Peptides against a protein of PDB entry 8HF1. Designs and how they scored, part 178

Target 1, 320 residues: chain A of PDB entry 8HF1
Amino acid sequence: NVMLYATKPTEVMVSFPHQEQVLTVTRLISAEIEKFYVSLDLMNIGVQPIRRSKSLQCLRDPSKKSFVKQLFNDFLYQMKEYGIYAASIAIISLIVEFDIKRRQAETLSVKLMHRTALTLCEKIRHLLVQKLQDMTYDDDDDNVNTEEVIMNFSTPKVQRFLMSLKVSFADKDPKDICCLVFVERRYTCKCIYGLLLNYIQSTPELRNVLTPQFMVGRNNISPDFESVLERKWQKSAIQQFRDGNANLMICSSVLEEGIDVQACNHVFILDPVKTFNMYVQSKGRARTTEAKFVLFTADKEREKTIQQIYQYRKAHNDIA

## One batch from the design tools (peptide; made by RFdiffusion4, then SolubleMPNN)

Design b2_p21_8_s1 (from b2_p21_8, 12 letters changed)
Fold by OpenDDE base, seed 3:
Structure b2_p21_8_s1 (fold): chain B 320 residues (1-320), chain A 21 residues (1-21)
Amino acid sequence: as target 1 above (320 residues)
Amino acid sequence: MSLREQNIKDLNEIQKKLKEE
């Protein structure tokens, strides 16, 4: 019984300009990935036993070319949606994933495929880090994690999100903060978490105010690949948020699984609300009397987004 | 408008939306 506690949070819509950051580096990276896809299609990895099981599990087989393409497509999405700084964090997760798969490879051909993917990821990482350093006068690696570098190499959406956090939480008591941040994709949770750690550390008004954690839904990984470590980490992250040791939680569609999190005073929806269920479940976490439900929309899509949220609000009020 | 001027305008608009009681 989800008690429909009728606490109506204040809905806030933050608009951002649709600027495709057309950087030469993003075009170069995209072109290198496309060249790699052509090379990948020509690789003979042998006849993988098509387990004809009609289940979506076949596309997530780590030995398949389709899985390698999925990881790079998810990276390209994050670079486009969140910017070059977020991409520099995201590429590290691909490096770790391909190194694990390279070690677990049953055949020399599959091992070579993952090695080639890993070599491309290292090249992409170098291109991203070099571009971040172009704005730093000093060659010190620590200088790429400044508030200025993070803001300048983030998309307008991410810039508005970071500004909204600073406005909402600057110099507040950590105990008075309970914040959720919703993202669409599992992989985005880790990327935005890493970005927030660096942003909070570089922003004096937030450094001792916000302690972020993240959660990733079970349904997006084959149960066989959910490491015991990932399950332990998820339980620890939830417990830290319940105990108030963390006051900001980044979530994907995980809250649809009925994870009981305490009533929050802030809910940020970083990505577009695509379903009525996502709207109800995320809004239903903003349960305090002063709770805010913050949405982000591109200026070009503002009217469409307003109409969609109005329809969801009407449908929710007709059921409540 | 410079990027800095735009960021100041954007911050002020966010402040208005998030601090309106």
Scores: peptide ipSAE 0.313, ipTM 0.874, DockQ to the pose 0.018
Fold by OpenDDE base, seed 4:
Structure b2_p21_8_s1 (fold): chain B 320 residues (1-320), chain A 21 residues (1-21)
Amino acid sequence: as target 1 above (320 residues)
Amino acid sequence: MSLREQNIKDLNEIQKKLKEE
């Protein structure tokens, strides 16, 4: 029971220009993934044994073609929404996943499918890293993890988010910070976490100030298929945030599932608020009047976003 | 306008929104 306390955080809306980063590299990567999908559709992987999880939901067997396509579609989304730098981190997560699935493959055909996906991920990683290096003025400093590179290869949305963190938390006591960052997708939590680790390390004003952690939603997929490792990680991440060992938590819609997270003084909504429930649950974590609830919107969608937030605010006040 | 100039402008706008409120 999230008690709907009438929380009156200060709502802030940060606008960003809709810049399609029309980079040749992003088009090339998209075309390579499309070619891979054609090849994947032609692969005969046989009838996979339906692992009957006790829950009637036909768990999409993660060894199936559909799961491979889902991971690449989520990668393409992250590249588009967060930029090339975030994509360079996101692709590593795909590499790890496909290598695990390749090793766990029960058939040669499934093993080959994951190997082909892995080879594509390595090609994509190389293309992304090469593009990040093209802006390093010093040919000798292979360090693509500078504040400048992160900012230049991030979307305007992510740039404004990083600037907002710097403005909000520069030179603050870590103990006075309790920050939530909401994202729509599960895989974005880990991607933005990796980006923030590198950004904080490259930004002196945030070093030793922000300690990020991430939490992924319980897959509505049977708790039996969540790796024991993922469940341990989630419990550890929540505990670190409760104990104050982490002061910034990146989460998806997980907080809707009744994860008891402490009241926060900052809540950032990195992705569009699509539902009233998401608005109430995220805003309900900012319990003080001094707390900030920060939204990001494209300039073109600003008016629509204002109207939507006004309707949600009105509906929330009518229930509270 | 250079990316740097744009970033400075954007930072100033964010500073205004996040510190003056």
Scores: peptide ipSAE 0.319, ipTM 0.877, DockQ to the pose 0.019
Fold by OpenDDE base, seed 1:
Structure b2_p21_8_s1 (fold): chain B 320 residues (1-320), chain A 21 residues (1-21)
Amino acid sequence: as target 1 above (320 residues)
Amino acid sequence: MSLREQNIKDLNEIQKKLKEE
């Protein structure tokens, strides 16, 4: 029974099995990161000047160690929530970030810290790529970017998401598609974007149908660290989506930051809806009766998710 | 069930949810 809960948009709940991917490789990677944290805590990098960024809230660890740990914790989260394939893309973003930080290092000790983090990232990348290759039956096709590999090394949530895209958009006119994909974390936007590029390229029914883009929320914490390149990319991505040159946009909770995204006929909520505001804002982008608002829930959390959505719907109707 | 059989079943269930509405 798909409960047609709302006349605008049509709400769809897709369930997935709660399988913790207990892979030996994920345990090994987690253990290597924990060992690195112990080593990182022992590193003497001296007192770093507290750059008072005007945004009071995130006391940047004067040692910059907390930032390194945050990036690895975000990677571990992505590996757990989206799977090994997504992790193989996510690790590249860490490599790029740590290489930039290594080059920008003001001290030799900080440079060494970022170099050590890079060495770990390369080891993790190798472990992930090797695991993706071990499951390819054909020794001859070094291409780990097949539909089969992507599906097999994605979490059940991501598998259901990809299936939902294929069912929704296979062989459709690109002009008839305006799709939003909401994720919780900014780093997930780029990871899921890379995954979708490879999935679309490997799926004939989607190659000329879906053109993805991503937008990252302005971290209020570090407007100064938003590279001129990142800002240019965001403006370009939004413009391409407005112009219809892109028809799928991956975004974090950026709608709270006043980014005006056009009305869409499909809205996918890939991560759990944690706030009423996120529910209202994301649902408010699906304005027609024909528009679909798709939620993903673990089977174990299904009842809790139903109750939460019911509470949000009730609260929304009481305000309207 | 093989992973393939499970994926087919899951795809059919999603298809039912997304197309019959």
Scores: peptide ipSAE 0.307, ipTM 0.873, DockQ to the pose 0.019
Fold by OpenDDE base, seed 5:
Structure b2_p21_8_s1 (fold): chain B 320 residues (1-320), chain A 21 residues (1-21)
Amino acid sequence: as target 1 above (320 residues)
Amino acid sequence: MSLREQNIKDLNEIQKKLKEE
């Protein structure tokens, strides 16, 4: 009886300093969003026709105002948690979403609401891009996508994550890499994917080594608006990762929905582990003999994180 | 300590953690 002891992945904890980057640009953006919320609350968009779609959530906010606020709140979270560079990528996703919603608007008032949101997103994009350009001394090279710009305008958490990727994968054979990156929020998957594409392209040691992809869960809030395109993208992304055409997959809570991915040799948890289920499922994907399970924690939260992971590890060992 | 020196120190600490385990 060769009890194939499933080799437990090595758990690594990477700490980062908690720096609130209070930049003038981030304060200005936050203030513009707050002013927009006041204006949004004053907008009379009328009674929205209750589409009889069976999803209980459409009943809670007939005004669609909460959805607009949710997207901007997710953007503010990404700007705070990942930095200005990540925010410059995240704002593009809001622009795309509000342009779709503007075109799909059934009333002139709803169309105007989404147009106003879109105009604010374009203003925010210009403020972010201008701030990224302020570091490029060479007026002629508008290339804000350098390794230096990405690192300098990323939070300490993202800096440590990018450093960890460089240390782990520099000059390796792409075939030997099967990496998962877990994030909490759906929109963070797209944001970190865009950031990684630019970082990998600007980093010679990774350019021909890492091929990223992302996978997002179903939008439970609006299953009717889960575009046929998003479902096709998810299926294509999973297939590329299974076929080895992508070797790094960025995931949210999608693995909880029963999406099976192959055994990986690296698992990165970019955001805090909030549940035992997330810990077990993410760690359970690191199944190779040399598998690494990498966690990121703020220095201020280090002891609390250690204690929480110890409890999860103990509970997992008692069930396994 | 310059930002560059801090980044080198941080990279070395990460390298130590990710290679020793």
Scores: peptide ipSAE 0.323, ipTM 0.879, DockQ to the pose 0.018

Design b2_p21_8_s2 (from b2_p21_8, 8 letters changed)
Fold by OpenDDE base, seed 4:
Structure b2_p21_8_s2 (fold): chain B 320 residues (1-320), chain A 21 residues (1-21)
Amino acid sequence: as target 1 above (320 residues)
Amino acid sequence: MTLREQNIEDLKKIQKELKEK
């Protein structure tokens, strides 16, 4: 029971322009993934042996194709919502996952499916990296991890988020910082973590100020299948954040799972607040009046977002 | 307006938004 203390953090809403960056590269990548889905649907991988282990495995598509499509759909979402730079990090996570699945493949057909997915991921990675290099002034400086490149290839939402971090934490003592960043999707935690590592390293004002960590929400579908490594990593990440060895935590829905995270002085909601529960749980981590609860909204959705947050605030005050 | 100029303007706007509320 997180006692819903009536926390009155300062609520801030940062607006960003709705720019559909219609980059040719993003269209090419989307088209290649769509072609791959057609090919994937035609692949006969046979009936996978239903391992008779407990009931929740039946929700895994016996074809394993749904998992492949899910990863690419999550990648497409990250590319759209966070930009090309974030996508260049996200694609590496797909490469790692498909390589693991390829090595664990029990059949030649499944091995081939994951190999084809890997080949597509490498093509996508090349297209993304090449596009990031187009803005490097020096043909010899392969360093796509500059503040300028990160900012230029991030969506307006991510740009505003990074700027908000810089404004909030420049020249502060690391010990005075306890920051949460909420994202909707579990895979976004790792993507934004990688982006933040590179941004912090490229930003002198933040390099020794912010130490990020991430938490992946437990798979609600199969807590039993969460790897022992993932559980150990989550425990370590939480402990580092409790001990002050990390002062910025990226998380997805993790508060709903009753993970005890300390009170924070900054809470950033990077993705839209879709539920009252998400509003209450995330805001409930900002326990002081000096704490900031920062929301991001597109300019076109500003009024709708204000009205929604007002309704959530009212409902929260009626129950607190 | 260069992207750098836009980023400076945007940073000033955010700084204002984060201080005024």
Scores: peptide ipSAE 0.248, ipTM 0.851, DockQ to the pose 0.019
Fold by OpenDDE base, seed 1:
Structure b2_p21_8_s2 (fold): chain B 320 residues (1-320), chain A 21 residues (1-21)
Amino acid sequence: as target 1 above (320 residues)
Amino acid sequence: MTLREQNIEDLKKIQKELKEK
């Protein structure tokens, strides 16, 4: 029960400018996804035989269309919240998932649906990479993974997060670092992980300092084959983090009671704290007074965020 | 102000926010 520890970490709130990245490419991508939804709604997928997959979380959509839309909606969210660089990584996860679903398709109509989704993802990836290359005179994919490109094509929130990591950890001993990064969504863990790998590799002050890993909450694990790989990955990632081989862990907000992650010196909340439970669970990982609990807020939402955190802090003190 | 200059100013602001607590 994480609630029982009156942890008094140093709470820090980093503000970022609320800038909607109005890029032509983001509008084009959104329009292509909307066109695809119209086409998807017109697709006759037929009645899929309900295979009794023992997992009740076989998405109750017999057509699997809602799942396809969910993935693209999650992508659009990530593109908006984290920027086009993060979106270029996020789209790869969709490509992998739709390719798996295409191969697992029991009907030609479902196979075609996933193929069409995959083709759209490849087009989106090309549009994103081409836009990242506008800063690079070279066609080499490796040239888009520079600190400058990452920073330029990230949202102000992500820029401030990356800057906060650089300020906190530049030229530190890796052994002295225990960092958690909390995100709301499952797919954001992978996206931010890929972004951090590239950022750390492109940032000399962090390259041998930060070793990131990610974990997804168990409740978000689909029963699919990818879920077995993800479960293996999670076990490995948790073990690496316990052993000190990884010192930065990206977590979705669904850290179930029972992922015994050690006390951390830094806890970053990259997404807004929407629930009291998320506040208590994340803050409860920062157990020392020297530990930093870092929140990110848009300047326009700063007062609302302060009031919300104050309410959560008060409620936590009333229960403790 | 270039994006780089703004990022440097922002980094200094973050350094201040992270050190003042």
Scores: peptide ipSAE 0.220, ipTM 0.842, DockQ to the pose 0.019
Fold by OpenDDE base, seed 3:
Structure b2_p21_8_s2 (fold): chain B 320 residues (1-320), chain A 21 residues (1-21)
Amino acid sequence: as target 1 above (320 residues)
Amino acid sequence: MTLREQNIEDLKKIQKELKEK
């Protein structure tokens, strides 16, 4: 029984402009990935054994070309939705994943496929870092993690999100803050976490105020491959948030799994609300009397978003 | 208007939207 505690949080909608300008580096990276897909389709990796789960669901064999394409498509999504700075963090996660898959490869052909993907990720990382450095006068790698660089190489959505955090939490007592940030995709949790660590460290008004953590849902990849380390990390992150050692938690749609987190005073929805369930579950975490439920919308989609939220609000009031 | 000036104006707008609702 989710007790429908009828504490109605204040709903806020923050608008952001549509990004008209695609940077040359983003076009170059996209073109290199498309060239790689053509090359990948021509690679002979042999017949991969169908690993059946105990539930007869075909596990997406991580050795398949489709999994490699999925990771790059997810990266392209991160770069488009969150910007070049977020992409520089996201590409590191692909490098780690492809290096693991390269080491675990059962055949030379599969090993070569993952090696080629890894080489492309290293090239992409170099292009991204070089572009971040174009705004820094000094060659020191630490200089790319400034508030200015993060803001300038983030999408308008991410800029408005960071500004909303600064307005909401600047110079507040850390104990008075319990914040959730919802994102759609699992990989976005880690990417936005890395971005927030650097932004908070570069922003004096937030440095001693916000302590972020992240939580990702159970991998749809077999629980047998969910690293013991990932499960330990999730338990530790949740415990730190419960103990108040972390006061900002980044979540994907995982709160559908009934993870009991404390009543929050702020809930940010960084990505579009696609389902009524996501609306109810995320809003239901903003339980304090002064709780804020903050949505982000593109100016072009504002009317459609308002109408959708009105429909969800009406449906929620008719059930309550 | 510079990106910085636009960001300051937008920050003031966000601050108003977060306080008035």
Scores: peptide ipSAE 0.041, ipTM 0.710, DockQ to the pose 0.018
Fold by OpenDDE base, seed 5:
Structure b2_p21_8_s2 (fold): chain B 320 residues (1-320), chain A 21 residues (1-21)
Amino acid sequence: as target 1 above (320 residues)
Amino acid sequence: MTLREQNIEDLKKIQKELKEK
């Protein structure tokens, strides 16, 4: 009986200072979104025809106002949790989504609603880009995608994550790297992917080392709007990661849906571990002998995080 | 402490944390 000692990954906890980014630009953006919500609530969109799509959520908000608010709330979350640089990438995804919804609008009122949302997103994009440019001392270098700009306009959590990637992977062989990055929200996958592309390109020690990809779960909110493009992208992303053409995969709860991903040597949990299932499944992907399982926690939440991880570790050892 | 000095200290801290079992 060769008890294959399941080599338990080394668990690492990286702490970061809790800083509320009290930037004037973030306050302005939040205030513009709140003004937009007041205006949105006053918009008469009429009774939308209940398309008998099997999704229970289309029944709850026939006006689609809740979906618009959800996208802006997700953006506000990205800006708060990941910083202004990440927000400048996240806003582009909202622009694309609202332009699609504007084109698909069945009524003039719905078309106008999505147009107003799109106009607000463009204003937000300009405010973010202008703020990123304010730190480029050279008026001539419109390149907001430098390592310095990315680091300075990222939250302490993202700064520690990027530093952890640099420490872990600088000048390594790309073939020796199989990395997963777990995030809570679907929209965070694409946002952090865009941030990582720019960071890797601006960081010489990582430029030819890390090739990122992202994977998002099915949109349970609107499966009918899950584009054939998103499903093709997900299949292509998984295949690139299996073939070794990508060595870093950003994912949300997608691995809970039984997507088989190869054994990894690094697993980063960028957002708080909220469930035992997420802990077991994410940790269970770190299967190599030298595998690392890296958690990020605010200094103020460190003790609570340690206790929670200890409970999950104990429960996992009692079941295994 | 400059931002660069802080980043170097932070990198050293992370490097230590990533080596601790």
Scores: peptide ipSAE 0.276, ipTM 0.861, DockQ to the pose 0.018

